# Designs tried in a protein design run: peptides against a protein of PDB entry 4CIC. Part 167

Target 1, 148 residues: chain A of PDB entry 4CIC
Amino acid sequence: KVSTKGHYGVQAMFDLAQHFGEGPVSLKSIAERQGLSEPYLEQLIAVLRKAGLVKSVRGAQGGYILAREPRDIKVGDIIRVLEGPIAPVESVSQDDPEHSLKFDFSVTKSVWEKVKKSIEEVLDSITLADMLKDAEEAQMAQGYMYYI
Target 2, 147 residues: chain B of PDB entry 4CIC
Amino acid sequence: KVSTKGHYGVQAMFDLAQHFGEGPVSLKSIAERQGLSEPYLEQLIAVLRKAGLVKSVRGAQGGYILAREPRDIKVGDIIRVLEGPIAPVESVSQDDPEHSLKFDFSVTKSVWEKVKKSIEEVLDSITLADMLKDAEEAQMAQGYMYY

## One batch from the design tools (peptide; made by RFdiffusion4, then SolubleMPNN)

Design b2_p24_6_s1 (from b2_p24_6, 7 letters changed)
Fold by OpenDDE base, seed 4:
Structure b2_p24_6_s1 (fold): chain B 148 residues (1-148), chain C 147 residues (1-147), chain A 24 residues (1-24)
Amino acid sequence: as target 1 above (148 residues)
Amino acid sequence: as target 2 above (147 residues)
Amino acid sequence: MFEDDDEILFIGAPEEGEKAALVL
């Protein structure tokens, strides 16, 4: 599961990418456009800001901006910041001696490592700039469907 | 998180693959080798059996066998049976009107669909026979490090 | 009618001390 946190974090970062170069965006406006609760978005933005993906601008027209260009932010960067390293299997803690994954089944671990690598490659291949382009293409396609 | 269910299900199926052609394996012996509780393994095997990936053999030397050859069972088949369809993002149920993903952001959905497809391709590319081969290669490599 | 609960594949072990990100 991409957690609700990862999902909403990508949505919030994509909203900031759509407004990149227009100046600071208020959390309220992001929350309204993305269908997010403002308190939840505040928590996400705090994490993203601490990781240096987002900057806060102070003042009456203050808010948030991307800290880097959309082309320089991968979806994988956002996910790693919000959720941590992409891991494919929970290490059941060694502390339950009955359920200790005692067998370091290197073979089953290698299956999950292949899955991890594949996910990382996909998420690191998609930038916020790619998402902006896909959105523009989708809007153009919708515009053409109303004229036919 | 590959659920504990998916992880242990792949381990149990791999144990059955290692004994493929030797006859029925007892749940107790699988549980002991894989470090699983026998009751938990019973639940996994019941699901895998219902899906037709495992067969039960009756008798004093009864137990379980793979229903197909190891080459004909993908890791993806095991995961889909145990956990259902590979989905990268929870569809937050439409029933919470405050958290309804009202914006069908086709673009963000497409990111997760790309992730889904990539996972499916990987899991469908790995068979129990591939895992057996990888285990043999790893055992050979360990044997060479001790000499 | 078994509702097709879209059970989402979770994939993730954090190593000791780091929270895993994409827990599928």
Scores: peptide ipSAE 0.027, ipTM 0.766, DockQ to the pose 0.160; fails the geometry check
Fold by OpenDDE base, seed 1:
Structure b2_p24_6_s1 (fold): chain B 148 residues (1-148), chain C 147 residues (1-147), chain A 24 residues (1-24)
Amino acid sequence: as target 1 above (148 residues)
Amino acid sequence: as target 2 above (147 residues)
Amino acid sequence: MFEDDDEILFIGAPEEGEKAALVL
């Protein structure tokens, strides 16, 4: 599962990518465009900033910018920052000894490791620049549908 | 994340695959070998049985068997039966209208559809027969480390 | 702790009534 945190984090980073090179974007404007609560976005941006994916700019026209070019930020980088390492199986909480995976067969573990690897490969293959391109292609396709 | 239900469901189905052709296996014996609670396993087996992945045999030597050969059961089939369709992201509960994804950008959706497809391809590429083969290879490799 | 940390977003609402199997 990509958590709500991972999903909204990718969405917020994509909004910053769309404005890359235009200067700082306010959290309010990101929240409004992305349909996010401003307090929730503030928490996401704080984590992303601490990880060096986002920079804060101070001043009257202050806000946030991407810390790197959109091509240098993978979706996998955003997810790892927000959610940590991709784990295909829930860590059995150490607190329920009855449901502790006492017998994690190496074979069943290998299935989940294959799933993990496949997810990592997909998320590491997609950059914010790829997402920008996909958005531009979608807008052009919509533009052509109004002229027919 | 694979839920505990999906994980243990695959584990229980793999135990039944290891005993395929040997006759019915008791839930107790599966639970003991797989480190599962018997009540939890009963719930899993009930779902798997209803989906036609497992059959129950009645009698003094009764128990459960795979309903199909191990090669004809994908890990993806087990997961879909236990958890439903593979989704890379959980449901926003319909009950919290404030967190309803009002603006699911088609672009962000496409990222997760790619993740979904990737997971489906992996889970549909692995059968219980492939898992049996991997177990046999692992046992042989362990045997060679002792000589 | 994000209060909403446990809410997992659906990417593509399954049709009404379909439970998502694998959540990552």
Scores: peptide ipSAE 0.025, ipTM 0.761, DockQ to the pose 0.091; fails the geometry check
Fold by OpenDDE base, seed 3:
Structure b2_p24_6_s1 (fold): chain B 148 residues (1-148), chain C 147 residues (1-147), chain A 24 residues (1-24)
Amino acid sequence: as target 1 above (148 residues)
Amino acid sequence: as target 2 above (147 residues)
Amino acid sequence: MFEDDDEILFIGAPEEGEKAALVL
């Protein structure tokens, strides 16, 4: 599952991509636009900053910026930073030791590895620049529906 | 993440596929081979039976069989029966109404829809017959390393 | 630290009463 953390992390990174080149964006302004709590966003941004995906800018117009161009940040990079490696199967919680997957049935494992690979390929094929383009195309399509 | 339920469901269905055409398989024998508890397997099989993926056979040599040929059962069919629609993300528990995803940011949703579609395509491309073939190929490859 | 209440987000909320199958 992409956790709430992964989802909101992608959303916050996309907001920073929309403002890329306009200077630093305040966490408050991101939180307001994205419908996030500011404290929750502070935690996300701290992780993303530690991973080098965002930079903090100090000053009266301080805030955060993308550390790289939107084309150089994959959705997969954001997810790996926030959630770790993409795992298609929930590792059996240690809480039921009787249901430990004792039989790593190689064939069933191969199915989940195929799923994993497919997810990784999708998330690594989408950049923040691709998301910006998709947003522009969607906005243009809405604009054209009002002119007909 | 595929739940333990989806994982074990695919494993149990694969065991039934390996014995397809040999007659009914007892839940006990499936549980023993697959390392599952028999009570847990009973719950899985009840759901799979209700969905028409398995049949119960009564008698002294009773048990379960696949309801269809292994080629006619996709991994995606098993997962949808056990877990419901393939969703790439988990629903917000009702307990925090403030964190309701108020902004269905269409672009972020599109990313996850692409992930969903990719998972569905993979799981719908794999049949129990494909899994049987992969198992045979793996067994042959092991056999050749010993000669 | 993220508190234990990391609500797992479902993309495409199943209609009321459906459980999501594959949660990544």
Scores: peptide ipSAE 0.026, ipTM 0.762, DockQ to the pose 0.086; fails the geometry check
Fold by OpenDDE base, seed 2:
Structure b2_p24_6_s1 (fold): chain B 148 residues (1-148), chain C 147 residues (1-147), chain A 24 residues (1-24)
Amino acid sequence: as target 1 above (148 residues)
Amino acid sequence: as target 2 above (147 residues)
Amino acid sequence: MFEDDDEILFIGAPEEGEKAALVL
């Protein structure tokens, strides 16, 4: 599951990518544009900042910026920071050894490892720059559809 | 997250694939081999049977068999039957329209659609026959490590 | 603990009554 945290984290990072080079963006403005609660966004940004994906800028035009260029931030980087390692199956907690479902079925584990790898490859293939490009292409396509 | 239902469903279907052509397998024997509760397995098998992936055989050697050959059953087929459509993100229940996340962010949606498609492609590329082959290869590799 | 940790966002409206299978 991409949690709400992962989803909103990608949205917030994408909003920061759209404003990359324009200077610091306020959490309020991100929250308003992305339809997020400001308190929830503060928590997300705190995690993203601690991971070095976002920088806080202080001053009269204070706010947040991407810590790297949009091309140098993968969706996979955002998800790993917010959610941790991509796992297609919850590891049943090691704490109940009797109901420790021996996930020892190596073959079934291999299926989920293939799924994991595929997800990682997709998320690591998409940058914030790719998302910016896709947004521009979508806006152009909508613009053309209003002129026809 | 593959639910416990999806995971155990794939395990149960794989157990039936390992016994394909040997006749009907009892739920008890599947449960014992796969470390599953028999009542939970009954629920899974009922769904799989209703979807036509498994057949119930009646008689003195009654039990369950695959309804198709292992090569004709994808992992994706099992997951879709047990869980429904593959979705990489959970739907926020429509019951709170004010917090109805305008998933109107077409670009973010497209990221997740790419993830969905990739998962579907992987799960649809793996058959129970591929899993049988992988099991045989793993057993051979272990056998060579003991000599 | 994110207060909204339990809100998981589905990609695609499940048709009425279809639970999404593989939530990643």
Scores: peptide ipSAE 0.026, ipTM 0.760, DockQ to the pose 0.085; fails the geometry check

Design b2_p24_6_s2 (from b2_p24_6, 7 letters changed)
Fold by OpenDDE base, seed 4:
Structure b2_p24_6_s2 (fold): chain B 148 residues (1-148), chain C 147 residues (1-147), chain A 24 residues (1-24)
Amino acid sequence: as target 1 above (148 residues)
Amino acid sequence: as target 2 above (147 residues)
Amino acid sequence: MFSDDKSILFIGAPEDGEKAALVL
């Protein structure tokens, strides 16, 4: 389960990538295209802006832009900003101290660390530029299917 | 979600792997070693048994054993039995129908599918035998740090 | 009825209350 926050954050960043170089995009316009509530998107954008992934542009045509080129933003960067570090097995121990994951057997922990590392490697291998390319390829493939 | 269920299921299966060839292990003994409640472990073992990963042995020394050798049980097999198929993005859409992930942009979905595939590959690359080996290596390393 | 199976792999700091579990 990628959290709703991580998922929608990647969608919002991808929308900004699609408009990269076209100038500032309004939150309303992003929210409408991505099927997000504007208040929810505002929260995501605030976090992404604070992390330096997004810039706010002021003025009558004010809005948001990517702070870096799409090739310089990994999906992993977005997820780390929104979700924090991918943590292997934090002890869910706070609510039931008796069923605390006390016996984090070092070996079982190592399995989850391997899973974590693999996820990080995948998310760090995908840029917003890669996503743009995949979208263009998908649109081209759809365009060809309608002409056959 | 590597749920608490998946984690404790892997721990319980690993405990059975450590005792593989020694005969049946009682649920009580597994629960004590793994820091699990016996009722919780009983539920996990029931699922694992139904899936054919664990066998029940009857008698005065009754208990549970692995149904296969540790090398023939992947961590991925345990997780799939306990949690089902690894879903990268279950649509959280049931609790807020307005915020339904309706626009699963094919591109964003493909990112999560890549993550899923990577997790599956990792979990399918690790056997209970690999975990046993890692435990032995860790114990040896600790033994050398105390001398 | 398995109670709310808390995720083990979290993508997220526990402090932020949004348990963004990478639910494997």
Scores: peptide ipSAE 0.079, ipTM 0.779, DockQ to the pose 0.262; fails the geometry check
Fold by OpenDDE base, seed 5:
Structure b2_p24_6_s2 (fold): chain B 148 residues (1-148), chain C 147 residues (1-147), chain A 24 residues (1-24)
Amino acid sequence: as target 1 above (148 residues)
Amino acid sequence: as target 2 above (147 residues)
Amino acid sequence: MFSDDKSILFIGAPEDGEKAALVL
């Protein structure tokens, strides 16, 4: 499961990517546009800021901006910051002294490590810039369906 | 993290693959070798049997066998039976009337669909026969480190 | 305690209180 934290973290970062170069965005406006509670978004933004993915701008028109360009932020970077590394299955059976269990455990662990690697490769292949492009393409496709 | 159900389901199916062709294996012996409770394993085996991945053999030497050869059972088949399909969660935001939210939701959904597809491809690329081979190779490698 | 947050990708039926756990 991508946690709600990872999901809404990607949505909030994508909202900041859509407004990249327009100046600071208020947490209120992100929360309203993404269907998030402001207190929940404050917690996400605090983690993302501490990781250097988001910057806080102070002042009357203060808010948040991406700390890097959308092309320099992978979905994998956001997920690692919010959820940490994809952990392999911690089996309870690490303490079982039987040699057979240790062996079977090593083989099953390798399956989950392959799954982990595959997920990391996918998430590291997608940037916020790729998401912006996919957005623009989908909007163009919807616009064409209303004119036909 | 893989669910306990998926993880232990793959372990139980792998135990049955290691004994494939030797006859029926008792749930007790699988539970002991895999560090599982017998009642938990009974629930897993019932689901796997209903899906046609496992067969029950009756008699004094009764137990369970794989219903197909290890090469004909993918890890993905086991996971789909025990956990079902990888599904995107219906977001609460489908009901949000703002056009921007629906659009952002569609883009974020496509990221998760790519992740889903990648997981399915990996799990469908690994058979119980591949796991048996990886096991034999690992055992041989350990044997050579002791000589 | 971030306990109740619905995951976007689930492996498994949501009704089975077993944490369908490809927890990213």
Scores: peptide ipSAE 0.082, ipTM 0.778, DockQ to the pose 0.146; fails the geometry check
Fold by OpenDDE base, seed 2:
Structure b2_p24_6_s2 (fold): chain B 148 residues (1-148), chain C 147 residues (1-147), chain A 24 residues (1-24)
Amino acid sequence: as target 1 above (148 residues)
Amino acid sequence: as target 2 above (147 residues)
Amino acid sequence: MFSDDKSILFIGAPEDGEKAALVL
């Protein structure tokens, strides 16, 4: 489950990637463009900053920038920072602790580990630079459909 | 999110796969082996039966069987029956309907669609027969460590 | 009534209570 935090974190990081090299972006500007509350975005940015994915720039033109180039930030890096490690099947049976899955049936666990690995591989294969390219290609494709 | 329903559904279907060809298995027996409540398992089996993955056998030796061979049942088929289609990012922001993600930013959506597709491909690549084989291999490996 | 079937594969802290954007 990608949480709202993971989703909006990727969205905010993508907004910063779109402005990479243009200088610091204000949280207000990101929040307005991405349809996020500024207080919620502040919490996300604080976590991303602490993880070294975002830098705060101080001054009259202050704000936030990516701490690394868009090509050096994977979607997986953003998700791991915001969500933590992709949890394997934790048996969160709070309701019957006695029916705690005593048999973590190794085979069923193996299925979910394969799913986890696949998710990690996909998220680690996508950079913010790949997302920028996909956005440019999508915008170009829309532009061509309106000129026909 | 593979729900508890999806997980236990795969577990129950795997138990039925282990007994495939031995005849009908009682829900009680599955529940006991898999550490499930019988009422919960009954609800899972009802859904799986309606989807044609499980058959009910009536009689003194009645119970449930797989409706198809283990090789003809993908984990993805079980998950789709129990969970429905793997939902793409639905903006379930109930708390602020005005901050409904007006910008379903096509690119961010594309990332999650890639993740979804990869999960579907994995779950569709694993059959109950593959799980049986993995169980046999694991049991053999454990057997060799104790000798 | 299926009790709140806690999803087994989490991308995220289960404690955050945040609705998952992607239900895996």
Scores: peptide ipSAE 0.082, ipTM 0.778, DockQ to the pose 0.370; fails the geometry check
Fold by OpenDDE base, seed 3:
Structure b2_p24_6_s2 (fold): chain B 148 residues (1-148), chain C 147 residues (1-147), chain A 24 residues (1-24)
Amino acid sequence: as target 1 above (148 residues)
Amino acid sequence: as target 2 above (147 residues)
Amino acid sequence: MFSDDKSILFIGAPEDGEKAALVL
């Protein structure tokens, strides 16, 4: 599951990437820009900080910064920190809990393992630097649509 | 997480692929081999039949068959029939329903769209014929470990 | 503890989110 936690974690990390090199950013300012509650963001940042993806800076101009350059942080790193390992495909039977996956047919399992691998490869191929570049390209494309 | 519906649907379709060309298979026999409840399998088969992936054969040796050859049925086709389209879903925070994904930043959305596309490409690259081949290769590999 | 956050990516309809074939 990429939960709301994973989503908001990627958003918060992307906000910190946009401000990388500008100094520490307050949780309040991140929360306001990303449409997050400050208490929820505090919980996310605490996990990301413990994992060494974010650093806390103390003082009147204190806040948070990325602990590494945007190019050195993969989306997959953020997701693994927040959600844990991209889980093997677990089926949840709501309609038949007694028949939950007793037959792990190796062939059907291999399909889901291929899906898992593809997700991991995609998330590990995208850095915060790639996201910054994509944002700049999107802003330029929007800017050019006003001049045509 | 893969739902039980998608998982069991692929298992049931794979069972029908293993028996393709041998004639109709009873729901009971599929249920027994795949470890499914027969009533649950009836619901899955009804959906798969309505979508034209499975045919019903009537008579004393009646049952179900694949409606197409195993090579003409993708895993993605089975999943789309059972679950619907592979889509990014609006996540609702239970802790903050007022702040539910109002800021779908185009950049963060593009990450999930790339993940979606990768899943679609994988599921659409695997046919029931590929699964049959993988099963045969696995059986041969197990057979060679005994010699 | 973060509540049961709904997943962002499903194989399935959003309405079937708990029952979706793939829940990221």
Scores: peptide ipSAE 0.079, ipTM 0.776, DockQ to the pose 0.111; fails the geometry check

